Peptides against a protein of PDB entry 3MAZ. Designs and how they scored, part 4

Target 1, 99 residues: chain A of PDB entry 3MAZ
Amino acid sequence: VLNPMPACFYTVSRKEATEMLQKNPSLGNMILRPGSDSRNYSITIRQEIDIPRIKHYKVMSVGQNYTIELEKPVTLPNLFSVIDYFVKETRGNLRPFIC
Target 2, 99 residues: chain A of PDB entry 3MAZ as posed
Amino acid sequence: VLNPMPACFYTVSRKEATEMLQKNPSLGNMILRPGSDSRNYSITIRQEIDIPRIKHYKVMSVGQNYTIELEKPVTLPNLFSVIDYFVKETRGNLRPFIA

## One batch from the design tools (peptide; aimed at target 1 I49)

Design b1_p10_4_s1 (made by RFdiffusion4, then SolubleMPNN; from b1_p10_4, 5 letters changed)
Fold by OpenDDE base, seed 5:
Structure b1_p10_4_s1 (fold): chain B 99 residues (1-99), chain A 10 residues (1-10)
Amino acid sequence: as target 1 above (99 residues)
Amino acid sequence: MKEAPEGNKF
């Protein structure tokens, strides 16, 4: 049995994620992807405030939770909450990339 | 709209 993952999770590299977001911005602007370590992940976003900007965030597994490596770190109980955090913090500007 | 929170690009 596989544990469910957020719909915007794709087993892609940083470069691939960037390309996905650039090619189809109408499908969303946030991707969750595998990190460099087995229990870690990365978030790639393409946000258009003034100009399109690509940013990457580390999501580190800490115990049974996940910590988003921000200037002010945030710890959440699961990956769905991580996605929700980015959506809420940007008041919906960030949306999960649904392909 | 609001910018995403500040984090380190890697």
Scores: peptide ipSAE 0.379, ipTM 0.850, DockQ to the pose 0.718
OpenDDE base, seeds 1, 2, 3, 4: peptide ipSAE 0.125, 0.361, 0.341, 0.083; ipTM 0.727, 0.843, 0.835, 0.700

Design b1_p10_4_s2 (made by RFdiffusion4, then SolubleMPNN; from b1_p10_4, 5 letters changed)
Fold by OpenDDE base, seed 2:
Structure b1_p10_4_s2 (fold): chain B 99 residues (1-99), chain A 10 residues (1-10)
Amino acid sequence: as target 1 above (99 residues)
Amino acid sequence: MKEAPEGNEF
């Protein structure tokens, strides 16, 4: 069966996502979750380079693409590409949370 | 490794 969503997508709240990442860091450190609007999403990450840091990003549906709200916004064709972007930009430090 | 990109995190 085809999964139309990235494996790290979970229908969880900001708080739940944070708790998931903190509880099982070995499973990954990045979660995609529903945003305020049904068409938008949020990315929650937990990086521990110097100290553990939780951050949240907006992934806005724009037309048929998605824009990650960054200092320098990035627009991508699908959510899989969004996840890939975070993985690549961090050279693998960010990994999708898989449980 | 690299830190996640900077953005208007909310």
Scores: peptide ipSAE 0.446, ipTM 0.895, DockQ to the pose 0.676
OpenDDE base, seeds 1, 3, 4, 5: peptide ipSAE 0.429, 0.425, 0.440, 0.440; ipTM 0.892, 0.891, 0.894, 0.895; seed 1 fails the geometry check

Design b1_p10_4_s3 (made by RFdiffusion4, then SolubleMPNN; from b1_p10_4, 6 letters changed)
Fold by OpenDDE base, seed 4:
Structure b1_p10_4_s3 (fold): chain B 99 residues (1-99), chain A 10 residues (1-10)
Amino acid sequence: as target 1 above (99 residues)
Amino acid sequence: MKAAPEGNEF
């Protein structure tokens, strides 16, 4: 079975994603959602280290890869790797939102 | 705890 989309992908707006994360923090704190253009995406996180902080990231489809638009951009081969990057980079503090 | 990478959707 081919699953092209991570489990934390939802067809929601920025506002809806924020509300989802705020409403059920126990289900995870990271959502992948459609971007403004076809084949592009956005990541919304709600990281609670000291206080809850909402952040958004652009994930741009570039050829057959994806680039996370960070201060230092990171290019990865698929969206699963994008999610994995955020999980690993934060040592598990970020977790995909699964409802 | 380690914060997420610096970036912005904008």
Scores: peptide ipSAE 0.443, ipTM 0.896, DockQ to the pose 0.720
OpenDDE base, seeds 1, 2, 3, 5: peptide ipSAE 0.442, 0.441, 0.441, 0.437; ipTM 0.896, 0.895, 0.896, 0.894

Design b1_p10_4_s4 (made by RFdiffusion4, then SolubleMPNN; from b1_p10_4, 5 letters changed)
Fold by OpenDDE base, seed 1:
Structure b1_p10_4_s4 (fold): chain B 99 residues (1-99), chain A 10 residues (1-10)
Amino acid sequence: as target 1 above (99 residues)
Amino acid sequence: MKEAPDGNVF
């Protein structure tokens, strides 16, 4: 069975993604969504460490890879790796939103 | 728990 996109990918807006994460935090706290431009994406997270904080990241398609726009940009081969990056970097605190 | 990487886009 083909799985072209990560399970936490939803065709939603920034606002909708934020609402989804706020309504059902038990389902995960990270969503991948369409970016403003074709072939680009955005990541929306809701991390609760001290208080709930919403953050958004740009994931730019560069050639056959993807670059996460961070203070120190990270380039990865596919969107699955992008999701994995956020999970590993936060030692599991960030988890893909599965609805 | 570790905070997400810096790079939030507003």
Scores: peptide ipSAE 0.353, ipTM 0.855, DockQ to the pose 0.715
OpenDDE base, seeds 2, 3, 4, 5: peptide ipSAE 0.323, 0.054, 0.288, 0.300; ipTM 0.853, 0.723, 0.842, 0.843

Design b1_p10_5 (made by RFdiffusion4)
Pose (drawn by RFdiffusion4):
Parts: structure tokens; sequence; C-alpha cells
Structure b1_p10_5 (pose): chain A 99 residues (1-99), chain P 10 residues (1-10)
């Protein structure tokens, strides 16, 4: 079976992820990347609801699950599920960045 | 309508 990283996962820095989203909005507005100074992960998003805004979110590895660090944290079993949550919670506003 | 994601956690 194939069990790769999500399609929007790139081994890029916070800065590189920000630049990728600005340069190619047509390709999506969400990137999953390695978490700086941890084995965890970060999500970087560029939303244009009111004005363009770059936001970053922590996704922590906890046991065999991942916890999205939100006001009310959400725990899911894998990274595909985390991407699904971001899409669902934003009602489809967030789309994975497919380079 | 679209929902904006909460503020950054980083």
Amino acid sequence: as target 2 above (99 residues)
Amino acid sequence: SFKEMPDSSE
C-alpha cells in the first residue's frame, strides 16, 4: 500500500511556505511543513476572506495521533485526517497547495 | 459561506 505524506506537504521553511502561497494562489492556499525545532508539523495558510493573511498552526505528534493546537484542540489519527479537518472546518476555503 | 480559520498558534 502507499502511505505518503499529504499532497500539500513540502520540506520548506516558514518563509518558503509563505512565498510559495503568494506566488501561486491558483495552486492552493495551504502547506504542511516540518515544524521548526521539533519532530512535529506546521500548517501555513493564506486566506483572502477580508484581506490576504498568512497564518501558521502547530500540529503536534502525540502518541500515534496528531493534535492541532487550536483554542479547542482537535486530535486526529494521521496527517491526511488533519488536512481533511482544515478543509472541513473552513468550509472549503482552504485547499491544499498542489505544486 | 466560507469560514475563516482562527488566529495563528505559532

Design b1_p10_5_s1 (made by RFdiffusion4, then SolubleMPNN; from b1_p10_5, 4 letters changed)
Fold by OpenDDE base, seed 3:
Structure b1_p10_5_s1 (fold): chain B 99 residues (1-99), chain A 10 residues (1-10)
Amino acid sequence: as target 1 above (99 residues)
Amino acid sequence: SLVEAPESSE
């Protein structure tokens, strides 16, 4: 069985993603969703280090790769690597939201 | 270590 998209990908809006994460925090705190333009995506996270904080990041399609819009942009070969980056960078604090 | 950047408009 092939999964062309990461398990935490949902065709939801920014608002819906935020509500999903707030409603069921035990299921994960990171969602990948469609961006405003075709072939682009957004990552919505909800971290609870000190207080609950919702943040959104752009994942831009660049050629055959993807670039996460950060102060120092990170380019990766696929969306699975993008999810992996967020997990590893936060040492497991971020986990994909799985329904 | 944390992922940090300004929030996107999307």
Scores: peptide ipSAE 0.145, ipTM 0.797, DockQ to the pose 0.428
OpenDDE base, seeds 1, 2, 4, 5: peptide ipSAE 0.142, 0.191, 0.127, 0.135; ipTM 0.792, 0.836, 0.788, 0.789; seed 2 fails the geometry check

Design b1_p10_5_s2 (made by RFdiffusion4, then SolubleMPNN; from b1_p10_5, 5 letters changed)
Fold by OpenDDE base, seed 5:
Structure b1_p10_5_s2 (fold): chain B 99 residues (1-99), chain A 10 residues (1-10)
Amino acid sequence: as target 1 above (99 residues)
Amino acid sequence: SLVAAPESSE
């Protein structure tokens, strides 16, 4: 039995995540997906500040925590907190993709 | 605020 994952987690590739966000923007604009390594993840977002932009960020497993590879790295205790961080930092602009 | 970071290669 695997531990619960955030609702916006999907076992999809970078390409698939991009397509999901573009196809159904009303469902959210942030996806958590597997990274290149087993314990690492990536966040794919489709943010519409000026024009729609797709961006990808690394979420690295560090010990029992996770570090979001941002300009100013942020380390959090779990993936739910990672998602929460993205939502809060953008004041709700980013919303988890719920399919 | 905006999420600012270099884009991932993953």
Scores: peptide ipSAE 0.191, ipTM 0.803, DockQ to the pose 0.380
OpenDDE base, seeds 1, 2, 3, 4: peptide ipSAE 0.187, 0.185, 0.187, 0.189; ipTM 0.795, 0.798, 0.802, 0.793

Design b1_p10_5_s3 (made by RFdiffusion4, then SolubleMPNN; from b1_p10_5, 6 letters changed)
Fold by OpenDDE base, seed 2:
Structure b1_p10_5_s3 (fold): chain B 99 residues (1-99), chain A 10 residues (1-10)
Amino acid sequence: as target 1 above (99 residues)
Amino acid sequence: GLVAAPESSE
């Protein structure tokens, strides 16, 4: 199976992504969605470490790679790696939302 | 941890 985009990618707005995560937390807590500009994306997460918190991250297309706009930017070769980074960095706390 | 730059507005 050829998947050009990660399973947690949805063509939804920031608001819709937030609603999806809040409505069905058991399905995951991370969504990849289109950014405001072409070839750019955003990650919306909902973590419940202490209290439910919604956060949004910018993923910028740079050449053939993608840079996650973190305090210390991380550049990765593809969107699958971006998702993987979020999962691994949080030791599994973040899980791709699979509807 | 995942410390975002100025949080995305997108």
Scores: peptide ipSAE 0.231, ipTM 0.811, DockQ to the pose 0.210
OpenDDE base, seeds 1, 3, 4, 5: peptide ipSAE 0.220, 0.222, 0.223, 0.210; ipTM 0.807, 0.807, 0.806, 0.801

Design b1_p10_5_s4 (made by RFdiffusion4, then SolubleMPNN; from b1_p10_5, 5 letters changed)
Fold by OpenDDE base, seed 3:
Formats: structure tokens, C-alpha cells, sequence
Structure b1_p10_5_s4 (fold): chain B 99 residues (1-99), chain A 10 residues (1-10)
């Protein structure tokens, strides 16, 4: 049975996620969405450090864990930890999109 | 530190 998903998970496309973040930046700047393959996901972020920048990251299922595709990959036990990682590593700059 | 990586294709 499907376990609870992070609050910022939406069944949206890359394009739709980008539009959501652009339209309502006050609601957050990070979305978790389905990947192109089953059991994989993608993270879409919109950071406004200098100028607005959209980036997308792969979150790959590896056994019972998840690996964030970075230059130095990070493996975590669940999707909640994945979201937590993005928040903590950016010291709160990234916040889950909640609507 | 900021999370940085090349943009994915998904």
C-alpha cells in the first residue's frame, strides 16, 4: 500500500512544476514529482539568490533507499529525508511548496 | 552550502 508522501509531492510534469513555482513563489520553491520511470522521482527547485533559477534533480530508488543525483550522490532512507536534505543543505533557502 | 548539480533530463 502507498505510504504517506511529503507535503510537497505533486503528480505534475516538469513544465507544470516550473509554472507552479513561478506563479506562487511565496508558497515555497521546491516540488517533488514523479520521474520518467516508475519508483523514481524528480525535484524541481526555484532559487532566487541573484536571479531566479530553475533546476531539476533526479531522485533514484536504490533498494529501499533513495539517491539524489549530485556530483557527489547522497543516499537517504526515505523521501522525507530527501526533502529534509534539500532544506538543511541550503539552510532554509529551499522550502517545500505547499498549496 | 547550496545544493548544486547539473540539470537532470527528467
Amino acid sequence: as target 1 above (99 residues)
Amino acid sequence: MLVEAPESSE
Scores: peptide ipSAE 0.134, ipTM 0.776, DockQ to the pose 0.427
OpenDDE base, seeds 1, 2, 4, 5: peptide ipSAE 0.118, 0.130, 0.118, 0.113; ipTM 0.793, 0.775, 0.778, 0.788; seed 1 fails the geometry check

Design b1_p10_6 (made by RFdiffusion4)
Pose (drawn by RFdiffusion4):
Structure b1_p10_6 (pose): chain A 99 residues (1-99), chain P 10 residues (1-10)
Amino acid sequence: as target 2 above (99 residues)
Amino acid sequence: VPKLFLEPSF
């Protein structure tokens, strides 16, 4: 079976992720990346609801699951599920960045 | 506005 990283996962820095989203909005507005200084992960999004804003979220590895660090944390079993949550919670406003 | 976009960013 294939079990790769999510399609919007790129081994890029916070800065590189920000630049990728600004340069190609047509390709999506969400990137998953390695968490700086940890084995965890970060999500970087560019949303244009009111004005363009770049936001970053921490996704922590906890046991065999991942916890999205939100006001009310959400725990899911894998990274595909985390991307699904981001899309669902924003009602489809967030789309994975497919380079 | 989706609650997720109101979350703080680090």

Design b1_p10_6_s1 (made by RFdiffusion4, then SolubleMPNN; from b1_p10_6, 4 letters changed)
Fold by OpenDDE base, seed 5:
Structure b1_p10_6_s1 (fold): chain B 99 residues (1-99), chain A 10 residues (1-10)
Amino acid sequence: as target 1 above (99 residues)
Amino acid sequence: IPELLLEKSF
């Protein structure tokens, strides 16, 4: 069964994702996008705590799970959990970009 | 809130 992708998933490049987040910050600040390799993804965020800051994270497909390339890598069962992790870890600072 | 920001970007 092919599950739906998270709502913040867009088939866009790093540059496009950055532009999307910059253009409409009110719609969210986190985008999931295709990675450079098949089955891998990247998360682009635009946090605006003090000033706007763009960051990108690798979400690597490992077996049946996904590993977020963080200082301390986190492995989760699916992309929905990945998005949830980013939201919860930042106490809501990060919110999926919903266009 | 600095502690809530994620580190390690590529």
Scores: peptide ipSAE 0.287, ipTM 0.826, DockQ to the pose 0.611
OpenDDE base, seeds 1, 2, 3, 4: peptide ipSAE 0.283, 0.287, 0.286, 0.260; ipTM 0.829, 0.825, 0.826, 0.824; seed 4 fails the geometry check

Design b1_p10_6_s2 (made by RFdiffusion4, then SolubleMPNN; from b1_p10_6, 4 letters changed)
Fold by OpenDDE base, seed 3:
Structure b1_p10_6_s2 (fold): chain B 99 residues (1-99), chain A 10 residues (1-10)
Amino acid sequence: as target 1 above (99 residues)
Amino acid sequence: IPSLLLEPSD
């Protein structure tokens, strides 16, 4: 059974997540969604620094932890920590999408 | 700031 999920978690597809972020950028620019495999997730972000840019990241379940697929992978204890990482790493540029 | 989140990307 799933424990409480981060507020920016939505059971949406890659396409739907992209559309959500594009439609209401004022509500945030980061969404956590189900991955293609059970127990895995994906993060979709939309940054607007020079031009709008959409990117997706894999969050893989590894044991009792989660690993964000980056050039240098980052492993964290839970999904809340994953969201926190994206926020603090970008110094607040990324904010969870809350509707 | 975008460069802080490096590839790979899904």
Scores: peptide ipSAE 0.173, ipTM 0.814, DockQ to the pose 0.566
OpenDDE base, seeds 1, 2, 4, 5: peptide ipSAE 0.106, 0.104, 0.087, 0.097; ipTM 0.782, 0.743, 0.752, 0.779

Design b1_p10_6_s3 (made by RFdiffusion4, then SolubleMPNN; from b1_p10_6, 4 letters changed)
Fold by OpenDDE base, seed 4:
Structure b1_p10_6_s3 (fold): chain B 99 residues (1-99), chain A 10 residues (1-10)
Amino acid sequence: as target 1 above (99 residues)
Amino acid sequence: IPSLLLEPSP
């Protein structure tokens, strides 16, 4: 039994993710990608609040859950919830990149 | 009101 991945997951590097977001901002501004370690991930965003800003977040596998390494860490049950958190917390400012 | 900014851990 394999769980599906969020639609904004791409097997790309940090650099590639940044380029994707910059090239097609209309498709979304958030990408989930593999982390440097097996069961960990990273999220790259291009958020436009005042000016465009590129940021990267670590999403660490902790047991059966995932912890977003924010200043105030948030632990969630799956990667879909991680994406949902970013969308909700930013009131829709962040949207998954759908290519 | 919560900020729209999410800061990653250092």
Scores: peptide ipSAE 0.350, ipTM 0.817, DockQ to the pose 0.491
OpenDDE base, seeds 1, 2, 3, 5: peptide ipSAE 0.343, 0.340, 0.342, 0.342; ipTM 0.819, 0.818, 0.819, 0.817

Design b1_p10_6_s4 (made by RFdiffusion4, then SolubleMPNN; from b1_p10_6, 4 letters changed)
Fold by OpenDDE base, seed 3:
Structure b1_p10_6_s4 (fold): chain B 99 residues (1-99), chain A 10 residues (1-10)
Amino acid sequence: as target 1 above (99 residues)
Amino acid sequence: IPPLLLEPSP
């Protein structure tokens, strides 16, 4: 059984996540969603710095931890920590999408 | 301080 999930988790597709972020950017710019495999997830972001940019990240279940598939991978103990990492690393530019 | 960008693996 699943433990509580981060507030920005939605059971949506890549396309739907992109549309959500584009439609209501004031609600946040980061969504956690199911991955293609059972215990994996994906994160979709929409950053507006110079121009709007959509990016997708794989969050892979590795043992009891999660690894964000970055150029230099980062491993964290839970999905809440994953969200925290994105917020902290971007110094608040990324914010969880809350609707 | 400009926000940092994260690059996903290819």
Scores: peptide ipSAE 0.309, ipTM 0.823, DockQ to the pose 0.445
OpenDDE base, seeds 1, 2, 4, 5: peptide ipSAE 0.296, 0.306, 0.308, 0.305; ipTM 0.829, 0.824, 0.831, 0.821

Design b1_p10_7 (made by RFdiffusion4; failed a check: the pose's geometry)
Pose (drawn by RFdiffusion4):
Structure b1_p10_7 (pose): chain A 99 residues (1-99), chain P 10 residues (1-10)
Amino acid sequence: as target 2 above (99 residues)
Amino acid sequence: SFKELEGDYD
């Protein structure tokens, strides 16, 4: 079976992820990346609801699950589920960045 | 309508 990282996962820095989203909005507005100074992960998003805004979120590895660090944290079993949550919670506003 | 997500960091 194939169990890769999500399609929007790139081994890029916070700066590189920000630049990728600005340069190619047509390809999506969400990037999953390695968490700086941890084995965890970060999501970087570029939303254009009111004005363009770059936002970063922490996704923590906890046991065999991942916890999205939100006001009310959400725990899911894998990274595909985390991407699904971001898409669902934003009602489809967020789309994975497919380079 | 689209929802803007909160709980981010800089």

Design b1_p10_7_s1 (made by RFdiffusion4, then SolubleMPNN; from b1_p10_7, 5 letters changed; failed a check: the pose's geometry)
Amino acid sequence: MPVELEGSYE

Design b1_p10_7_s2 (made by RFdiffusion4, then SolubleMPNN; from b1_p10_7, 4 letters changed; failed a check: the pose's geometry)
Amino acid sequence: SLVELTGSYD

Design b1_p10_7_s3 (made by RFdiffusion4, then SolubleMPNN; from b1_p10_7, 5 letters changed; failed a check: the pose's geometry)
Amino acid sequence: GPVELSGSYD

Design b1_p10_7_s4 (made by RFdiffusion4, then SolubleMPNN; from b1_p10_7, 5 letters changed; failed a check: the pose's geometry)
Amino acid sequence: MKVELEGSYE

Design b1_p10_8 (made by RFdiffusion4)
Pose (drawn by RFdiffusion4):
Structure b1_p10_8 (pose): chain A 99 residues (1-99), chain P 10 residues (1-10)
Amino acid sequence: as target 2 above (99 residues)
Amino acid sequence: ETYDTTLDVP
């Protein structure tokens, strides 16, 4: 079976992820990346609801699951599920960045 | 680095 990282996962820095989203909005507005100074992960999003805004979210590895650090944290079993949550919670506003 | 803890909905 294939079990890769999500399609929007790139081994890029916060800065590089920000630049990728600005340069190619047509390709999506969400990137998953390695968490700086941890084995965890970060999500970087560029939303244009009111004005363009770059936001970053922590996704922590906890046991065999991942916890999205939100006001009310959400725990899911894998990274595909985390991407699904981001898309669902934003009602489809967030789309994975497919380079 | 800082992180956001809320998601925006249009």

Design b1_p10_8_s1 (made by RFdiffusion4, then SolubleMPNN; from b1_p10_8, 3 letters changed)
Fold by OpenDDE base, seed 4:
Structure b1_p10_8_s1 (fold): chain B 99 residues (1-99), chain A 10 residues (1-10)
Amino acid sequence: as target 1 above (99 residues)
Amino acid sequence: MTYDKTLEVP
């Protein structure tokens, strides 16, 4: 059986994710998507602090954990925790995209 | 492709 994925996970490309976020900003501003490699992922956000900015983050599967590729890498036990990190770190500014 | 490495906090 497949483990459940976060609600903001979509099997979309970088371009598609960007379009989704731009089209319906009221539904959220963060998408988790497959990476170029089998067990890796990427996160695309559309953050509107001063102006709208699209950013993409790399989430590497390392053993049983996941590492967010930031200046100071953050390792977490699962993808749900990865989403929680983005939400918490931005004080709720980032919210999972739920269509 | 390139990736961002910083999170902007409000």
Scores: peptide ipSAE 0.728, ipTM 0.954, DockQ to the pose 0.900
OpenDDE base, seeds 1, 2, 3, 5: peptide ipSAE 0.727, 0.728, 0.726, 0.726; ipTM 0.954, 0.954, 0.954, 0.954

Design b1_p10_8_s2 (made by RFdiffusion4, then SolubleMPNN; from b1_p10_8, 4 letters changed)
Fold by OpenDDE base, seed 1:
Structure b1_p10_8_s2 (fold): chain B 99 residues (1-99), chain A 10 residues (1-10)
Amino acid sequence: as target 1 above (99 residues)
Amino acid sequence: MEYDKTLEVP
């Protein structure tokens, strides 16, 4: 049984996530997906500020929390907070991909 | 695989 996950979570690969975002940019530009290791995750985004750019972020499960691997790491209590962080930090530019 | 470590803010 899988615990509740953010709506933008999909069991897809890095390549598949990229294709999803490129195919339907109107549905959002951020996907949460399984990481390379058991309880870790990755986030793929397609930001279109000047030109479209695909980026991937590592979200590590640390104890009962999650740490977004950034220059200045950010630790949050759950995956919903992780998604919220990406939305708020980019002032709404990043939006969860809802299919 | 490589990962990005910075967020672009508009």
Scores: peptide ipSAE 0.737, ipTM 0.953, DockQ to the pose 0.895
OpenDDE base, seeds 2, 3, 4, 5: peptide ipSAE 0.736, 0.736, 0.737, 0.735; ipTM 0.953, 0.953, 0.953, 0.953

Design b1_p10_8_s3 (made by RFdiffusion4, then SolubleMPNN; from b1_p10_8, 5 letters changed)
Fold by OpenDDE base, seed 4:
Structure b1_p10_8_s3 (fold): chain B 99 residues (1-99), chain A 10 residues (1-10)
Amino acid sequence: as target 1 above (99 residues)
Amino acid sequence: MEYDKELEVP
C-alpha cells in the first residue's frame, strides 16, 4: 500500500499543470506531478515575483529518498518534505495548489 | 524536455 501523497499532487502532464496554475492562481502556485520515468516526479510552479514565470523541477527517487535536481541538489526523506522545502526556501512565495 | 535548476527567492 502506498503512503498518502501531498495535497498538491495531481496525475497531470506538464502542459495540464501549467494550465491549472494559470487558470486558478488564487488556489496556489505549485503542483507535484508524475515524472515520465519510473517513480520520479516533477514540480511545476508559477511565480509572480516581477512577472509570472512557469518553471519545472525534477524530483528523482533515489532509494527511499528524493533528490530535487537543483544546481546544488537537495535530498529529502519524502515528498511532503520536498513540498515543505519549496515553501520554506521561497519564504512562503510558493504555496501548494489546492482544488 | 528541459528543467529549471534554481529557485527564485523574493
Scores: peptide ipSAE 0.725, ipTM 0.952, DockQ to the pose 0.902
OpenDDE base, seeds 1, 2, 3, 5: peptide ipSAE 0.724, 0.723, 0.723, 0.724; ipTM 0.952, 0.952, 0.952, 0.952

## One batch from the design tools (peptide; aimed at target 1 S42 K55 E69 N93)

Design b1_p11_1 (made by RFdiffusion4)
Pose (drawn by RFdiffusion4):
Structure b1_p11_1 (pose): chain A 99 residues (1-99), chain P 11 residues (1-11)
Amino acid sequence: as target 2 above (99 residues)
Amino acid sequence: SEVEMPDGVPE
């Protein structure tokens, strides 16, 4: 079976992820990347609801699950589920960045 | 309608 990283995962820095989203909005507005200084992950998004805004979120590896660090944290079993949550919670506003 | 992602713990 194939169990790769999510399609919007790129081994890029916070700066590189920000630049990728600004340069190609047509390709999506969400990137999953390695968490700086941890074996965890970060999600960088560019939303244009009111004005363009770059936001970063922490996704922590906890046991065999991942916890999205929100006001009310959400725990899911894998990274595909985390991307699904981001899309669902934003009602489709967030779309994975497919380079 | 679409909405913004809620704020989380800063990186």

Design b1_p11_1_s1 (made by RFdiffusion4, then SolubleMPNN; from b1_p11_1, 4 letters changed)
Fold by OpenDDE base, seed 4:
Structure b1_p11_1_s1 (fold): chain B 99 residues (1-99), chain A 11 residues (1-11)
Amino acid sequence: as target 1 above (99 residues)
Amino acid sequence: SMVAAPDGVPL
């Protein structure tokens, strides 16, 4: 059975993701996108805490799980959990971009 | 205040 992708997943480049977040910040500030390899992904965020800051994260497929490449890496069972992690850790400041 | 995203490895 094929699992669906998170709603904030878009087949876009790093540049396109940045533009999407900048153009419509009211729709959310977090995008999941394809990585350089087919089973890897990247997260692009745009937070406006003090000033707007664009950041990118690597999400690596490791076995049946996913590891977010943080200074302290976090391994989660699926991409939905990856999105949830970012939402939870920022107490809701990060929200999936829903276009 | 708002919470910043976790510190990640620069890409």
Scores: peptide ipSAE 0.513, ipTM 0.879, DockQ to the pose 0.726
OpenDDE base, seeds 1, 2, 3, 5: peptide ipSAE 0.513, 0.508, 0.507, 0.506; ipTM 0.879, 0.878, 0.877, 0.878

Design b1_p11_1_s2 (made by RFdiffusion4, then SolubleMPNN; from b1_p11_1, 4 letters changed)
Fold by OpenDDE base, seed 3:
Structure b1_p11_1_s2 (fold): chain B 99 residues (1-99), chain A 11 residues (1-11)
Amino acid sequence: as target 1 above (99 residues)
Amino acid sequence: SLVAAPDGVPL
């Protein structure tokens, strides 16, 4: 069986993603969702290091790759690598939201 | 809407 999308991908809005993360924080704290434009995506996270904080990131389709819109952009070959980047960069603090 | 976090990936 081939999963074309990461397990934490949901066809939800920014608001819905925020509510999902707030309601069940034990299931994970990172969601990948559709962007406003075709072939683009967004990442919504909810970290509880000091206080709960919601943040959003743009994941832009660039050719056959994806660029995370950070101060210093990061380009990766696929959406699975994008999720991996967020997990590794935060040393496991971010975990994909799995229902 | 699409928003960016210019402060990068939080730790």
Scores: peptide ipSAE 0.150, ipTM 0.742, DockQ to the pose 0.132
OpenDDE base, seeds 1, 2, 4, 5: peptide ipSAE 0.093, 0.205, 0.092, 0.093; ipTM 0.705, 0.784, 0.702, 0.704; seed 2 fails the geometry check

Design b1_p11_1_s3 (made by RFdiffusion4, then SolubleMPNN; from b1_p11_1, 5 letters changed)
Fold by OpenDDE base, seed 3:
Structure b1_p11_1_s3 (fold): chain B 99 residues (1-99), chain A 11 residues (1-11)
Amino acid sequence: as target 1 above (99 residues)
Amino acid sequence: MLVAAPDGVPL
């Protein structure tokens, strides 16, 4: 009934996620975490392109799917696909944080 | 080339 969560899912706050990514960048740079509302989630990333940048995204449950709150929203069938989207869009620069 | 993450809606 309840499918496994992506490996980069942690029950942490926004602040904790930021600290995790800053402390151990070699373990990955993307965390999935609980949102403020039931059945919603947030993504926290830390990319080092020019300088380290922390960004947060909302992942909203819409029916049986999930919508990433982007300037142009993207809807995907499950949380694994959400993680895959970020990996593929950045050509592997974003990687799930595995502790 | 390093690709930046997509532009999100500010929280």
Scores: peptide ipSAE 0.463, ipTM 0.865, DockQ to the pose 0.758
OpenDDE base, seeds 1, 2, 4, 5: peptide ipSAE 0.068, 0.059, 0.060, 0.130; ipTM 0.689, 0.689, 0.687, 0.740; seeds 1, 2 fail the geometry check

